# Designs tried in a protein design run: peptides against a protein of PDB entry 1EMU. Part 41

Target 1, 132 residues: chain A of PDB entry 1EMU
Amino acid sequence: PPYLKWAESLHSLLDDQDGISLFRTFLKQEGCADLLDFWFACTGFRKLEPCDSNEEKRLKLARAIYRKYILDNNGIVSRQTKPATKSFIKGCIMKQLIDPAMFDQAQTEIQATMEENTYPSFLKSDIYLEYT

## One batch from the design tools (peptide; made by RFdiffusion4, then SolubleMPNN)

Design b2_p15_4_s3 (from b2_p15_4, 8 letters changed)
Fold by OpenDDE base, seed 4:
Structure b2_p15_4_s3 (fold): chain B 132 residues (1-132), chain A 15 residues (1-15)
Amino acid sequence: as target 1 above (132 residues)
Amino acid sequence: SSNDPIIEEIMNSLL
C-alpha cells in the first residue's frame, strides 16, 4: 500500500495527496507546518515559466514567499535556512530579478531539515501509525 | 499530479 512507500522516501510521501494531508496535520501539531508549505510554494513558483504577461504576478508571489517565510526571523523556515541563502533571496527581490530557481537553495535546505527531523518523527507518530 | 491541489492552495493563499 502507499503508506509503505511513504516510509521508504520523503519524495513518495510528498507525491501522495493522502500522505501530504497526514504529514501536514502532523507538522501543524508540531508547530512547523511552514516547512512543508514553503517547500510546496517553492515548487509551485518554480513551475511558473517567466513571460511578459506574468512578470508582475511572479514578482508578487516571490515577495509574498519572501515576506512570509524568509523575512520572518521568528519563523521556522527562517531559522532553518542559512544566512547566505536568505541574503541571496533578498537580493533577488530587491533587484526584481525573479528567476524560477531563486528559491531552490532554500528549498533544498528545508527539505534537508524535513529529511533529518520531521519526516522521521512523522513515521513514529500516532498519526502515521494509526493510518497503517 | 497528486500534489497539485496543495500547491495551488498554498500559492493562492499567498496572493
Scores: peptide ipSAE 0.734, ipTM 0.960, DockQ to the pose 0.874
Fold by OpenDDE base, seed 2:
Structure b2_p15_4_s3 (fold): chain B 132 residues (1-132), chain A 15 residues (1-15)
Amino acid sequence: as target 1 above (132 residues)
Amino acid sequence: SSNDPIIEEIMNSLL
């Protein structure tokens, strides 16, 4: 069943709507839902192919992601991303050089944080275990 | 994929 696949990899969990719902609920209870939200924001952003017609929208979205998750020093995403990574993103925003991959390193770092901490905790949580 | 709805939700909340 799908819930067994969720325990095999974070990737499997994040590709399953039911898994995402449970995991996000867990993260909200732990006060760290921004990790997952940021991860999905990065994924969504990368999927937007740059063109003249969506340039302004992409810039706006990039700025929003930056302001919400990177610039906020009190946020968990900011605390779990490397200074060099945050500086790179800031540079892209300031220079308006909005490459689809500009959040890739940050996404990787946040993914690692989830892999090391919240994902294992989720698999031990009442939310997951009661679902099984 | 199955994660499209959550992606759209999050992206829309940012704009």
Scores: peptide ipSAE 0.732, ipTM 0.959, DockQ to the pose 0.874
Fold by OpenDDE base, seed 5:
Structure b2_p15_4_s3 (fold): chain B 132 residues (1-132), chain A 15 residues (1-15)
Amino acid sequence: as target 1 above (132 residues)
Amino acid sequence: SSNDPIIEEIMNSLL
């Protein structure tokens, strides 16, 4: 069943609507839902192929992601990303060089944080165990 | 994919 696959791979969890719902609920209770939201924001952003029709939208979206998750020094995403990574993103925003991959390193670092901490904790949580 | 709804929700909340 799907819930067993969730325990084998974080990606399996993040590819399942039910898994995402449960995991996000867990993260909200832990005060770290921004980790997952940022991860999905990066994924969504990368899927937007640059073209004339969406250039302004992509810039606006990149700025929004930056302001919400990276610029906020008190945010969990900012605390779990390396200074060099945040500086790179800032540079892209300032120069208006909005490459689809500009958040890739930050996403990788946040994914590592989830893999090492929140994901294992979720598998031990009442939310997950009661679902199984 | 099955995670499209959550992606759309998050993306829309940022705009």
Scores: peptide ipSAE 0.736, ipTM 0.960, DockQ to the pose 0.910
Fold by OpenDDE base, seed 3:
Structure b2_p15_4_s3 (fold): chain B 132 residues (1-132), chain A 15 residues (1-15)
Amino acid sequence: as target 1 above (132 residues)
Amino acid sequence: SSNDPIIEEIMNSLL
């Protein structure tokens, strides 16, 4: 069943609607939901192909991601990303150089945080175990 | 992809 695949890799968990729902619920209880939300925001942003018709939307979205997750020094995403990574993103925003991959390094760092901490904890949680 | 709905939800919430 799918829940067994979720235990094999975080990637499998994040590619399943039911898995995402359970994991997000768990993260909300732990006060860490922003990790997952940021991760998906980065994925969604990267999927947007730059073109004349969506330039304004892409810029607004990049700014929103930056303001919500990177600029907020008290946020968990900001605390779990390296200063150089945050500085790079800030630079992209200030220069209005909005490359689809501009959040890739930050996403990688947040993914590592989930892999090392919240994902293993989720697999030991009542939420996951009761589902199995 | 199975995660498209959550991506759209999050992206829309940012705009």
Scores: peptide ipSAE 0.731, ipTM 0.960, DockQ to the pose 0.910

Design b2_p15_4_s4 (from b2_p15_4, 6 letters changed)
Fold by OpenDDE base, seed 2:
Structure b2_p15_4_s4 (fold): chain B 132 residues (1-132), chain A 15 residues (1-15)
Amino acid sequence: as target 1 above (132 residues)
Amino acid sequence: SSNEPIIEEIMESLL
């Protein structure tokens, strides 16, 4: 069943709507749902191909992601991303150089945070175990 | 994949 695949790979968990729902619920209880939300925001952002019609939308979205997750020093995403990574993103925003991959490094770092902490904890949580 | 709905939800919430 799918829940067994969730335990084998975070990627499998994040590709499954039911898995995402359970994991997000868990993260909300732990006060760190922003990790997952940021990860998905980065994925969604990267899928937006640069073009004249999307330029303003992409810039607005990039700024929103930056303001909500990177700029907030009290946020868990900001605390779990490297200073150089945050500086790079800030530079992209300030220069309006909005490459689809501009959040890739930050996403990788947040993914590593989840892999090392919240994902293993989720697999030991009542939410997951009761589902199995 | 099955994560498309949540991606769209999150992106929309940012705008």
Scores: peptide ipSAE 0.739, ipTM 0.961, DockQ to the pose 0.870
Fold by OpenDDE base, seed 5:
Structure b2_p15_4_s4 (fold): chain B 132 residues (1-132), chain A 15 residues (1-15)
Amino acid sequence: as target 1 above (132 residues)
Amino acid sequence: SSNEPIIEEIMESLL
């Protein structure tokens, strides 16, 4: 069943709507739902191929992601990303060079945080165990 | 993938 696959891979968990729902609920209780939201925002952003019709939208979206998750020094995403990574993103925003991959390093670092901390904790949580 | 609705929701909330 799907819940067993969730325990085998974070990727499997994040590819399942039910798994995402449970995991996000868990993260909200832990005060770190922004980790997952940022991760998905990065994924969605990267999927937007640059073109004339979406250039302005991509810029606005990149700025929004930056302001909400990176610029906020008190946010969990900001605390779990390296200064050099945040500086790079800031540079892209300032220069208005909005490459689809501009958040890749930050996403990788946040994914590592989830892999090392919240994901294992989720698998031991009442939310997950009661679902099984 | 089944995560598309969540991605869309999050991205729309940012705009």
Scores: peptide ipSAE 0.741, ipTM 0.962, DockQ to the pose 0.872
Fold by OpenDDE base, seed 3:
Structure b2_p15_4_s4 (fold): chain B 132 residues (1-132), chain A 15 residues (1-15)
Amino acid sequence: as target 1 above (132 residues)
Amino acid sequence: SSNEPIIEEIMESLL
């Protein structure tokens, strides 16, 4: 069943709507749902291929991601990303260099955080175990 | 991908 695949890899979990729902619920209880939301925001942003018709939207979205997750020093995403990574993103925003890959390094770092901490904890949680 | 609706939800919430 799908829930067994979720335990095999984080990517399997994040590719399943039911798995995501459970994991997000768990993260909300732990006060760190922003990790997952940021991860998906980065994925969605990268999928938006630059073109004349979506330039303004892409800039607005990039700025929103930056302000919500990177600029907020009290946020968990900011605390779990390296200073150099945050500085790079800030630079992109300030210079309006909005490359689809501008959040890739930050996404990688947040993914590592989930892999090392919240994902293993989720697999031991009542939410996951009761689902199985 | 089964995660597409969630991605859209999150992205739209930021705009």
Scores: peptide ipSAE 0.741, ipTM 0.962, DockQ to the pose 0.871
Fold by OpenDDE base, seed 4:
Structure b2_p15_4_s4 (fold): chain B 132 residues (1-132), chain A 15 residues (1-15)
Amino acid sequence: as target 1 above (132 residues)
Amino acid sequence: SSNEPIIEEIMESLL
């Protein structure tokens, strides 16, 4: 069953709509749903190839991601990303150098946070266990 | 992958 694959890897969990739904619900209860939302935002952003027609959209999206998750010092994403990583992102925004990979390091750091903390906790949670 | 709808939802919510 899919739920067994979810326990084998975070990748499997994040590739399944039902898994994502349960995990996101769990994260909301823990007050850290922004970890997952940011991770997906980074993935979506990276998929947008730069071109003349989407330049403004990409810049707007990058700014939104930065302001919502990186700039907010009280946010879980900001607390779980390194200062150098946040500084790099800020620099990209200020210089309007919007490379598709500009959030990659931050995404990696947030993924590590989930792997080490929230993902294992989810697998031990009532919401997951009751689903199985 | 089946996570595309979630990605789109999140991206749209940011704009």
Scores: peptide ipSAE 0.734, ipTM 0.961, DockQ to the pose 0.898

Design b2_p15_5_s1 (from b2_p15_5, 9 letters changed)
Fold by OpenDDE base, seed 1:
Structure b2_p15_5_s1 (fold): chain B 132 residues (1-132), chain A 15 residues (1-15)
Amino acid sequence: as target 1 above (132 residues)
Amino acid sequence: SPEKIIQEIMEKLLE
């Protein structure tokens, strides 16, 4: 069953709509749903290939991601990303150099945070265990 | 499978 695959890798969990729903519910209860939301925001942003028709949309989205998750010093994403990573993103925003990969390092760091902490905790949670 | 969630998150950010 799918829930067994979720326990084998975070990737399997994040590729399953039901798995994502349960994991996000767990993260919300732990006050760290922004980790997952940011991760998916980065994925979605990277999929937007630069072109004349979506330039304004991409810039607006990049700014929104930056303001919500990186600039917020009280946020879990900001606390779990390295200063150099946040500084690089700030530089991209200020210079309007909006490369599809500009959030990749931050996404990697947040993914590592989930792998090391929230994902293992989820597999021990009542939410997951009651589902099995 | 995660496409719907990605779209929802992106749309909310653009509001």
Scores: peptide ipSAE 0.738, ipTM 0.966, DockQ to the pose 0.879
Fold by OpenDDE base, seed 5:
Structure b2_p15_5_s1 (fold): chain B 132 residues (1-132), chain A 15 residues (1-15)
Amino acid sequence: as target 1 above (132 residues)
Amino acid sequence: SPEKIIQEIMEKLLE
Protein backbone atom coordinates (compact mmCIF):
# COMPACT_ATOMS: atom_id res chain seq x y z
CA PRO B 1 0.00 0.00 0.00
CA PRO B 2 1.06 3.61 -0.58
CA TYR B 3 1.63 4.32 3.11
CA LEU B 4 4.54 1.91 3.09
CA LYS B 5 6.20 4.00 0.41
CA TRP B 6 5.72 7.08 2.58
CA ALA B 7 7.91 5.48 5.21
CA GLU B 8 10.64 4.80 2.67
CA SER B 9 11.24 8.44 1.75
CA LEU B 10 9.91 11.94 2.24
CA HIS B 11 9.84 12.27 -1.52
CA SER B 12 7.37 9.41 -1.78
CA LEU B 13 5.19 11.00 0.87
CA LEU B 14 5.18 14.37 -0.88
CA ASP B 15 4.30 12.79 -4.21
CA ASP B 16 1.08 11.31 -2.84
CA GLN B 17 -1.99 13.47 -2.34
CA ASP B 18 -3.21 11.41 0.60
CA GLY B 19 0.23 11.43 2.13
CA ILE B 20 0.47 15.19 1.75
CA SER B 21 -2.90 15.63 3.40
CA LEU B 22 -1.97 13.56 6.42
CA PHE B 23 1.47 15.08 6.74
CA ARG B 24 0.12 18.61 6.48
CA THR B 25 -2.45 17.85 9.16
CA PHE B 26 0.34 16.62 11.38
CA LEU B 27 2.46 19.68 10.67
CA LYS B 28 -0.44 21.98 11.49
CA GLN B 29 -0.77 20.33 14.87
CA GLU B 30 2.95 20.88 15.39
CA GLY B 31 2.69 24.52 14.32
CA CYS B 32 5.00 24.08 11.36
CA ALA B 33 2.79 23.63 8.31
CA ASP B 34 4.63 26.54 6.72
CA LEU B 35 7.58 24.23 6.12
CA LEU B 36 5.55 22.17 3.71
CA ASP B 37 3.72 25.08 2.16
CA PHE B 38 6.99 26.87 1.50
CA TRP B 39 8.50 23.74 0.01
CA PHE B 40 5.63 23.38 -2.43
CA ALA B 41 5.63 27.09 -3.18
CA CYS B 42 9.28 26.82 -4.19
CA THR B 43 8.53 23.83 -6.37
CA GLY B 44 5.69 25.62 -8.08
CA PHE B 45 7.73 28.75 -8.55
CA ARG B 46 10.62 26.87 -10.14
CA LYS B 47 8.26 25.32 -12.66
CA LEU B 48 7.23 28.72 -13.97
CA GLU B 49 9.58 29.27 -16.88
CA PRO B 50 10.52 32.89 -17.52
CA CYS B 51 8.79 34.53 -20.47
CA ASP B 52 7.47 37.94 -21.40
CA SER B 53 3.90 37.04 -20.51
CA ASN B 54 4.57 35.83 -16.96
CA GLU B 55 7.32 38.20 -15.84
CA GLU B 56 5.03 40.27 -13.64
CA LYS B 57 3.36 37.16 -12.24
CA ARG B 58 6.70 35.58 -11.37
CA LEU B 59 7.91 38.74 -9.67
CA LYS B 60 4.70 39.02 -7.69
CA LEU B 61 4.90 35.40 -6.63
CA ALA B 62 8.55 35.70 -5.65
CA ARG B 63 7.77 38.77 -3.57
CA ALA B 64 4.90 36.95 -1.90
CA ILE B 65 7.05 33.95 -1.02
CA TYR B 66 9.73 36.26 0.30
CA ARG B 67 7.37 38.34 2.42
CA LYS B 68 5.39 35.44 3.82
CA TYR B 69 8.16 32.99 4.64
CA ILE B 70 11.58 34.65 4.51
CA LEU B 71 11.03 38.18 5.77
CA ASP B 72 8.90 37.04 8.71
CA ASN B 73 11.51 36.58 11.40
CA ASN B 74 8.97 34.91 13.66
CA GLY B 75 8.14 32.27 11.07
CA ILE B 76 9.49 28.76 11.21
CA VAL B 77 10.80 28.95 7.65
CA SER B 78 12.83 32.04 8.46
CA ARG B 79 14.17 30.39 11.60
CA GLN B 80 15.19 27.29 9.66
CA THR B 81 16.95 29.06 6.80
CA LYS B 82 20.46 30.43 6.96
CA PRO B 83 21.08 34.18 6.99
CA ALA B 84 23.14 34.02 3.81
CA THR B 85 20.31 32.21 2.05
CA LYS B 86 17.78 34.79 3.12
CA SER B 87 20.11 37.61 2.13
CA PHE B 88 20.52 36.12 -1.32
CA ILE B 89 16.78 35.92 -1.80
CA LYS B 90 16.37 39.49 -0.60
CA GLY B 91 18.98 40.57 -3.11
CA CYS B 92 17.16 38.87 -5.94
CA ILE B 93 13.93 40.59 -4.97
CA MET B 94 15.54 44.01 -4.65
CA LYS B 95 17.36 43.67 -7.95
CA GLN B 96 14.31 42.11 -9.61
CA LEU B 97 16.49 39.25 -10.80
CA ILE B 98 13.93 36.50 -10.54
CA ASP B 99 15.68 33.31 -11.56
CA PRO B 100 13.58 30.11 -11.37
CA ALA B 101 16.18 28.65 -9.02
CA MET B 102 16.34 31.61 -6.62
CA PHE B 103 14.62 29.65 -3.82
CA ASP B 104 16.46 26.37 -4.38
CA GLN B 105 18.88 26.75 -1.50
CA ALA B 106 16.13 27.77 0.89
CA GLN B 107 14.01 24.85 -0.26
CA THR B 108 16.93 22.51 0.31
CA GLU B 109 17.40 23.80 3.83
CA ILE B 110 13.72 23.46 4.65
CA GLN B 111 13.67 19.98 3.15
CA ALA B 112 16.58 19.04 5.40
CA THR B 113 14.65 20.35 8.38
CA MET B 114 11.69 18.17 7.49
CA GLU B 115 13.88 15.14 6.80
CA GLU B 116 15.63 15.45 10.14
CA ASN B 117 12.74 16.42 12.37
CA THR B 118 9.11 16.55 11.27
CA TYR B 119 9.14 13.66 8.81
CA PRO B 120 10.50 11.11 11.31
CA SER B 121 8.08 12.42 13.90
CA PHE B 122 5.21 12.04 11.47
CA LEU B 123 6.01 8.37 10.99
CA LYS B 124 5.68 7.94 14.74
CA SER B 125 2.51 10.02 14.99
CA ASP B 126 -0.97 8.79 15.76
CA ILE B 127 -2.12 10.29 12.48
CA TYR B 128 0.15 8.07 10.44
CA LEU B 129 -0.10 4.98 12.61
CA GLU B 130 -3.88 5.08 12.68
CA TYR B 131 -3.89 5.29 8.91
CA THR B 132 -1.78 2.15 8.59
CA SER A 1 0.23 14.05 -7.19
CA PRO A 2 1.07 17.35 -5.53
CA GLU A 3 -0.13 19.45 -8.46
CA LYS A 4 -3.38 20.43 -6.80
CA ILE A 5 -1.84 21.59 -3.54
CA ILE A 6 0.91 23.45 -5.38
CA GLN A 7 -1.68 25.31 -7.40
CA GLU A 8 -3.68 26.12 -4.29
CA ILE A 9 -0.66 27.46 -2.45
CA MET A 10 0.48 29.57 -5.37
CA GLU A 11 -2.98 31.00 -5.92
CA LYS A 12 -3.23 32.03 -2.29
CA LEU A 13 0.15 33.71 -2.49
CA LEU A 14 -0.95 35.71 -5.52
CA GLU A 15 -4.05 37.08 -3.82
Scores: peptide ipSAE 0.739, ipTM 0.966, DockQ to the pose 0.869
Fold by OpenDDE base, seed 3:
Structure b2_p15_5_s1 (fold): chain B 132 residues (1-132), chain A 15 residues (1-15)
Amino acid sequence: as target 1 above (132 residues)
Amino acid sequence: SPEKIIQEIMEKLLE
């Protein structure tokens, strides 16, 4: 069953709508749902192909991601990303150089945070165990 | 299939 695959890798969990729903519920209880939301925001942003019709939309989205997750010093995403990474993103925003990969490093760092902490905890949680 | 979730997150950010 799918829930067994979720325990094999975070990737498998994040590729399943039911898995995502349970994991997000768990993260909300832990006060860190922004980790997952940011991760998916980065994925979605990267998938947007640069073109003339998408330029304004991509810039707006990049700014929104930056303001909500990176600029907010009290947010968990900001606390779990390195200063150099945040500085790079800020630079891209200020220069309006919106490369599809501009959030890749931040996404990697947040993924590592989930891999090391919240994902293992989720597999030990009542939410996951009751589902199995 | 996380496509729907991704789309919802992006739409909320653009509000």
Scores: peptide ipSAE 0.734, ipTM 0.965, DockQ to the pose 0.872
Fold by OpenDDE base, seed 2:
Structure b2_p15_5_s1 (fold): chain B 132 residues (1-132), chain A 15 residues (1-15)
Amino acid sequence: as target 1 above (132 residues)
Amino acid sequence: SPEKIIQEIMEKLLE
């Protein structure tokens, strides 16, 4: 069953709608749902290819991601991303250089945080175990 | 499979 694949890799969990739902519920209880939301926001942003019709949308989205997750010093995403990474993102926003990969490093760092902490905890959680 | 969730997150950010 799919839930067994979730235990094999975080990627498998994040590729399954049911898995995402359960994991997000767990993260909300832990006060760190923003980790997952940011990760998906970065994925969605990267998929938007630069073009004239997308320019305004991409800039707006990049700014929104920056303001919500990076600029918020009290947020878990900000706390789990390196200063140099956040500085780079800020630079991109200020210079309006909105490259599809501008959040890649931040996404990688947040993914590492999940891999090392919340993902293993999820697999030991009542939410996951009761589902199995 | 995660396409819907991604879209929802992006839409909320753009509100």
Scores: peptide ipSAE 0.738, ipTM 0.966, DockQ to the pose 0.842

Design b2_p15_5_s2 (from b2_p15_5, 10 letters changed)
Fold by OpenDDE base, seed 1:
Structure b2_p15_5_s2 (fold): chain B 132 residues (1-132), chain A 15 residues (1-15)
Amino acid sequence: as target 1 above (132 residues)
Amino acid sequence: SPDEIIEEIINELLS
C-alpha cells in the first residue's frame, strides 16, 4: 500500500495526495507547515514557463515567496536556509532576474531539513501510525 | 498528484 512507500522515501510521500495531506496536518501541529508550503511554492514557481504572458505572474509570485518565507527572519524557512542562499535570492529580486531556478538552492536546504527532522518524526507520529 | 496543493499555495501567495 502507498503508506509503506511513504516510509521508504520523502519523494514518495510528497507525490501522493493522501500522504501530503497527512504530512501537512502533522507539520501544522508542529508549527512548521511553512517548510512544506515553501517547498511546493518553489516547485510551482519553477514550472512556470518564462514568457511575456507569464512575466507579471512570475515576478509577483517570486516577490511573494521572498517576502513571506525568506525576508521573515522569524520564520522557520528563513532559519533553515543559509545566509548566502537568502542573499542570492534577495539579489535576484532586486535585479529582477527571476530565473526559474532562483529558489533551487533554498528548496534543497529546506528539503534536507525535512529529510533529517520532520519527515522521520512524521513516521513516528500518531497521525501516520493510526493511518497504517 | 501534488498539482492541487501547488495551485492552492500559489493562489494564496498571489491573493
Scores: peptide ipSAE 0.779, ipTM 0.969, DockQ to the pose 0.943
Fold by OpenDDE base, seed 5:
Structure b2_p15_5_s2 (fold): chain B 132 residues (1-132), chain A 15 residues (1-15)
Amino acid sequence: as target 1 above (132 residues)
Amino acid sequence: SPDEIIEEIINELLS
């Protein structure tokens, strides 16, 4: 069943609607849902291929991601990303150089945080265990 | 698929 695949990899969990729902609920209870939201925001942003029809949308979205998750020094995403990574993103925003890959390093770092901490904890949680 | 949650998050960011 799908829940067994969720325990095999974070990727499998994040590719399943039910898995995402349960994991996000868990993260909200732990006060760290921004990790997952940021991760998906980065994925969504990267999927927006640069073109005339979405140029304004891409810039607005990049700024929103930056202001909500990176610039906020009190946020969990900011605390779990390296200074050089945040500095790079800031530079992209200031220069208005909005490359589809501009959040890739930050997304990787947040993914590592989830892999090492929240994902293992989720698999030990009542939410997951009661679902199985 | 994660499409629904991605749409939700992006829409919130752009609201």
Scores: peptide ipSAE 0.778, ipTM 0.969, DockQ to the pose 0.937
Fold by OpenDDE base, seed 2:
Structure b2_p15_5_s2 (fold): chain B 132 residues (1-132), chain A 15 residues (1-15)
Amino acid sequence: as target 1 above (132 residues)
Amino acid sequence: SPDEIIEEIINELLS
């Protein structure tokens, strides 16, 4: 069943609607749902093709992601991203150079955080174990 | 399957 695949890789978990739901619930209880939300925001942002019709939307979304997750020094995403990564993103926002890959490094760092901490904890959680 | 959650998050950010 799918829940067994969730234990094999974070990727499998994040590619499953039910897995996402359970994991997000767990993260909310742990006060770190922003890790997952940011990760998906980055994925969604990268999927937006740069073109004239998407320019305003992409800029707005990039700014929103930056303000919510990167600029907030008290946020878990900000605390789990490297200063150089955050400064790069800030630079992109200030210069309005909105490349689809501008959040890739930050997403990678947040993914690593989940891999090392919240994902293993989730697999040991009552939420996951009771589901199995 | 993750498309739904992505859309939800993006819409919230853009609201």
Scores: peptide ipSAE 0.777, ipTM 0.969, DockQ to the pose 0.876
Fold by OpenDDE base, seed 3:
Structure b2_p15_5_s2 (fold): chain B 132 residues (1-132), chain A 15 residues (1-15)
Amino acid sequence: as target 1 above (132 residues)
Amino acid sequence: SPDEIIEEIINELLS
């Protein structure tokens, strides 16, 4: 069943609607749902192809991601991303260089944080174990 | 599919 695949890799968990729901619930209880939300925001942003019709939307979205997760020094995403990574993103925003890959490094760092901490904890949680 | 959650998050950010 799918829940067994969730224990094999984080990607398997994040590709499954039910897995996402349970994991997000767990993260909310732990006060760190922003990790997952940021991760998906980055994925969604990257999927928006640069074109005339998407330009304004992409810029607005990039700014929103930056302001919500990167600029907020009190946020968990900001605390779990490297200063150089945050500076790069800030630079992209200031220069209006909105490349689809501009959040890739930050997404990788947040993914590593989840891999090292919240994902293993989720697999040991009552939420996951009761589901199985 | 994670498309639904992605759209939800993006829409919230753009609201």
Scores: peptide ipSAE 0.774, ipTM 0.968, DockQ to the pose 0.943

Design b2_p15_5_s3 (from b2_p15_5, 9 letters changed)
Fold by OpenDDE base, seed 2:
Structure b2_p15_5_s3 (fold): chain B 132 residues (1-132), chain A 15 residues (1-15)
Amino acid sequence: as target 1 above (132 residues)
Amino acid sequence: SPESIIKEIMEELLS
């Protein structure tokens, strides 16, 4: 069943609607749902191909991601991303150089955080175990 | 499968 695949890889968990729902619920209880939300925001952002028709939308979205997750020094995403990564993103925002890959490094770092901490904890959680 | 949550998150950010 799918829940067994979730235990095999974070990728499998994040590619399953039910898995996402349970994991997100768990993260909310742990006060770190922003990790997952940021990760998906980056994915969604990268999917927006640069063109004249979505230029404004892409800029707005990039700014929103930056303000909500990177600029907030008290936020978990900010605390789990490296200073150089955050400064790079800031630079992109300030220069309005909005490349689809501008959040890739940050997404990778947040993914590593989840892999090392919250994902393993989720697999030991009552939420996951009761589902199985 | 993740399309719906991605859309939700992006819409929230753009609201």
Scores: peptide ipSAE 0.773, ipTM 0.969, DockQ to the pose 0.876
Fold by OpenDDE base, seed 5:
Structure b2_p15_5_s3 (fold): chain B 132 residues (1-132), chain A 15 residues (1-15)
Amino acid sequence: as target 1 above (132 residues)
Amino acid sequence: SPESIIKEIMEELLS
């Protein structure tokens, strides 16, 4: 069943709507749902291929991601990303160079945080265990 | 699939 696949990899968990729902609920209880939200925001952003019709949307979205998750020094995403990574993103925003991959390194770092901490904890949580 | 949650998050960011 799907819940067994979730225990095999974070990727499997994040590819399943039910898995995402349970994991996000868990993260909200732990006060770190922004990790997952940022991760998906990066994924969604990268999928927006640059073109005339979405240029303004892409810039607005990049700025929103930056302001909500990177610029906020009190946020968990900011605390779990490296200074050089945040500086790079800031540079892209300031220069208005909005490459689809501009958040890739930050997404990788946040993914590592989830892999090392919240994902293992989720698999030991009442939310997951009671679902199984 | 993650399409629904991605859409939700992106719409919130753009609102």
Scores: peptide ipSAE 0.773, ipTM 0.969, DockQ to the pose 0.866
Fold by OpenDDE base, seed 1:
Structure b2_p15_5_s3 (fold): chain B 132 residues (1-132), chain A 15 residues (1-15)
Amino acid sequence: as target 1 above (132 residues)
Amino acid sequence: SPESIIKEIMEELLS
């Protein structure tokens, strides 16, 4: 069943709608849902291919991601990303160099945080165990 | 699939 695949890799969990729902519920209870939301925001942003018709949308989205998750020094995403990574993103925003990959390093760092902390905790949680 | 949650998050950010 899918829940066994979720325990084998974070990738399997994040590729399953039911898995995402349970994991997000767990993260909300732990006060760190922004980790997952940021991760998916980065994925969604990277999928937007640059073109004249979506230039304004991409810039607006990049700014929103930056302001909500990176600029907020008290946020969990900001606390779990490296200063150099945040500085690079800031530079992209200021220079309006909005490359689809501009959040890749930050996404990688947040993914590592989940892999090492919240994902293992989720597999030991009542939410997951009661589902199995 | 993750498409629905991605859409939800992006729409919230753009609102």
Scores: peptide ipSAE 0.774, ipTM 0.969, DockQ to the pose 0.868
Fold by OpenDDE base, seed 3:
Structure b2_p15_5_s3 (fold): chain B 132 residues (1-132), chain A 15 residues (1-15)
Amino acid sequence: as target 1 above (132 residues)
Amino acid sequence: SPESIIKEIMEELLS
């Protein structure tokens, strides 16, 4: 069943709607749902191909991601991303260089945080174990 | 399928 694959890799978990739902619920209880939300925001942003019709939307979205997760020094995403990474993103925003890959490094760092901490904890959680 | 959650998150950010 799918839940067994979730235990094999975070990738499998994040590619399953039911898995995402359970994991997000767990993260909310732990006060760190922003990790997952940011991760998916980066994925969604990267999928928006640059074009004239998407220009305004992409810029607005990039600014929103930056302001919500990177600029907020009290946020968990900001605390779990390296200063150089945050500085790079800030630079992109200030220079209006909105490349689809501008959040890739930050997404990687947040993914590592989940891999090392919240994902293993989720697999030991009542939420996951009761589901199985 | 993560498409629905991605859409939800992006819409919230753009609201």
Scores: peptide ipSAE 0.769, ipTM 0.968, DockQ to the pose 0.868

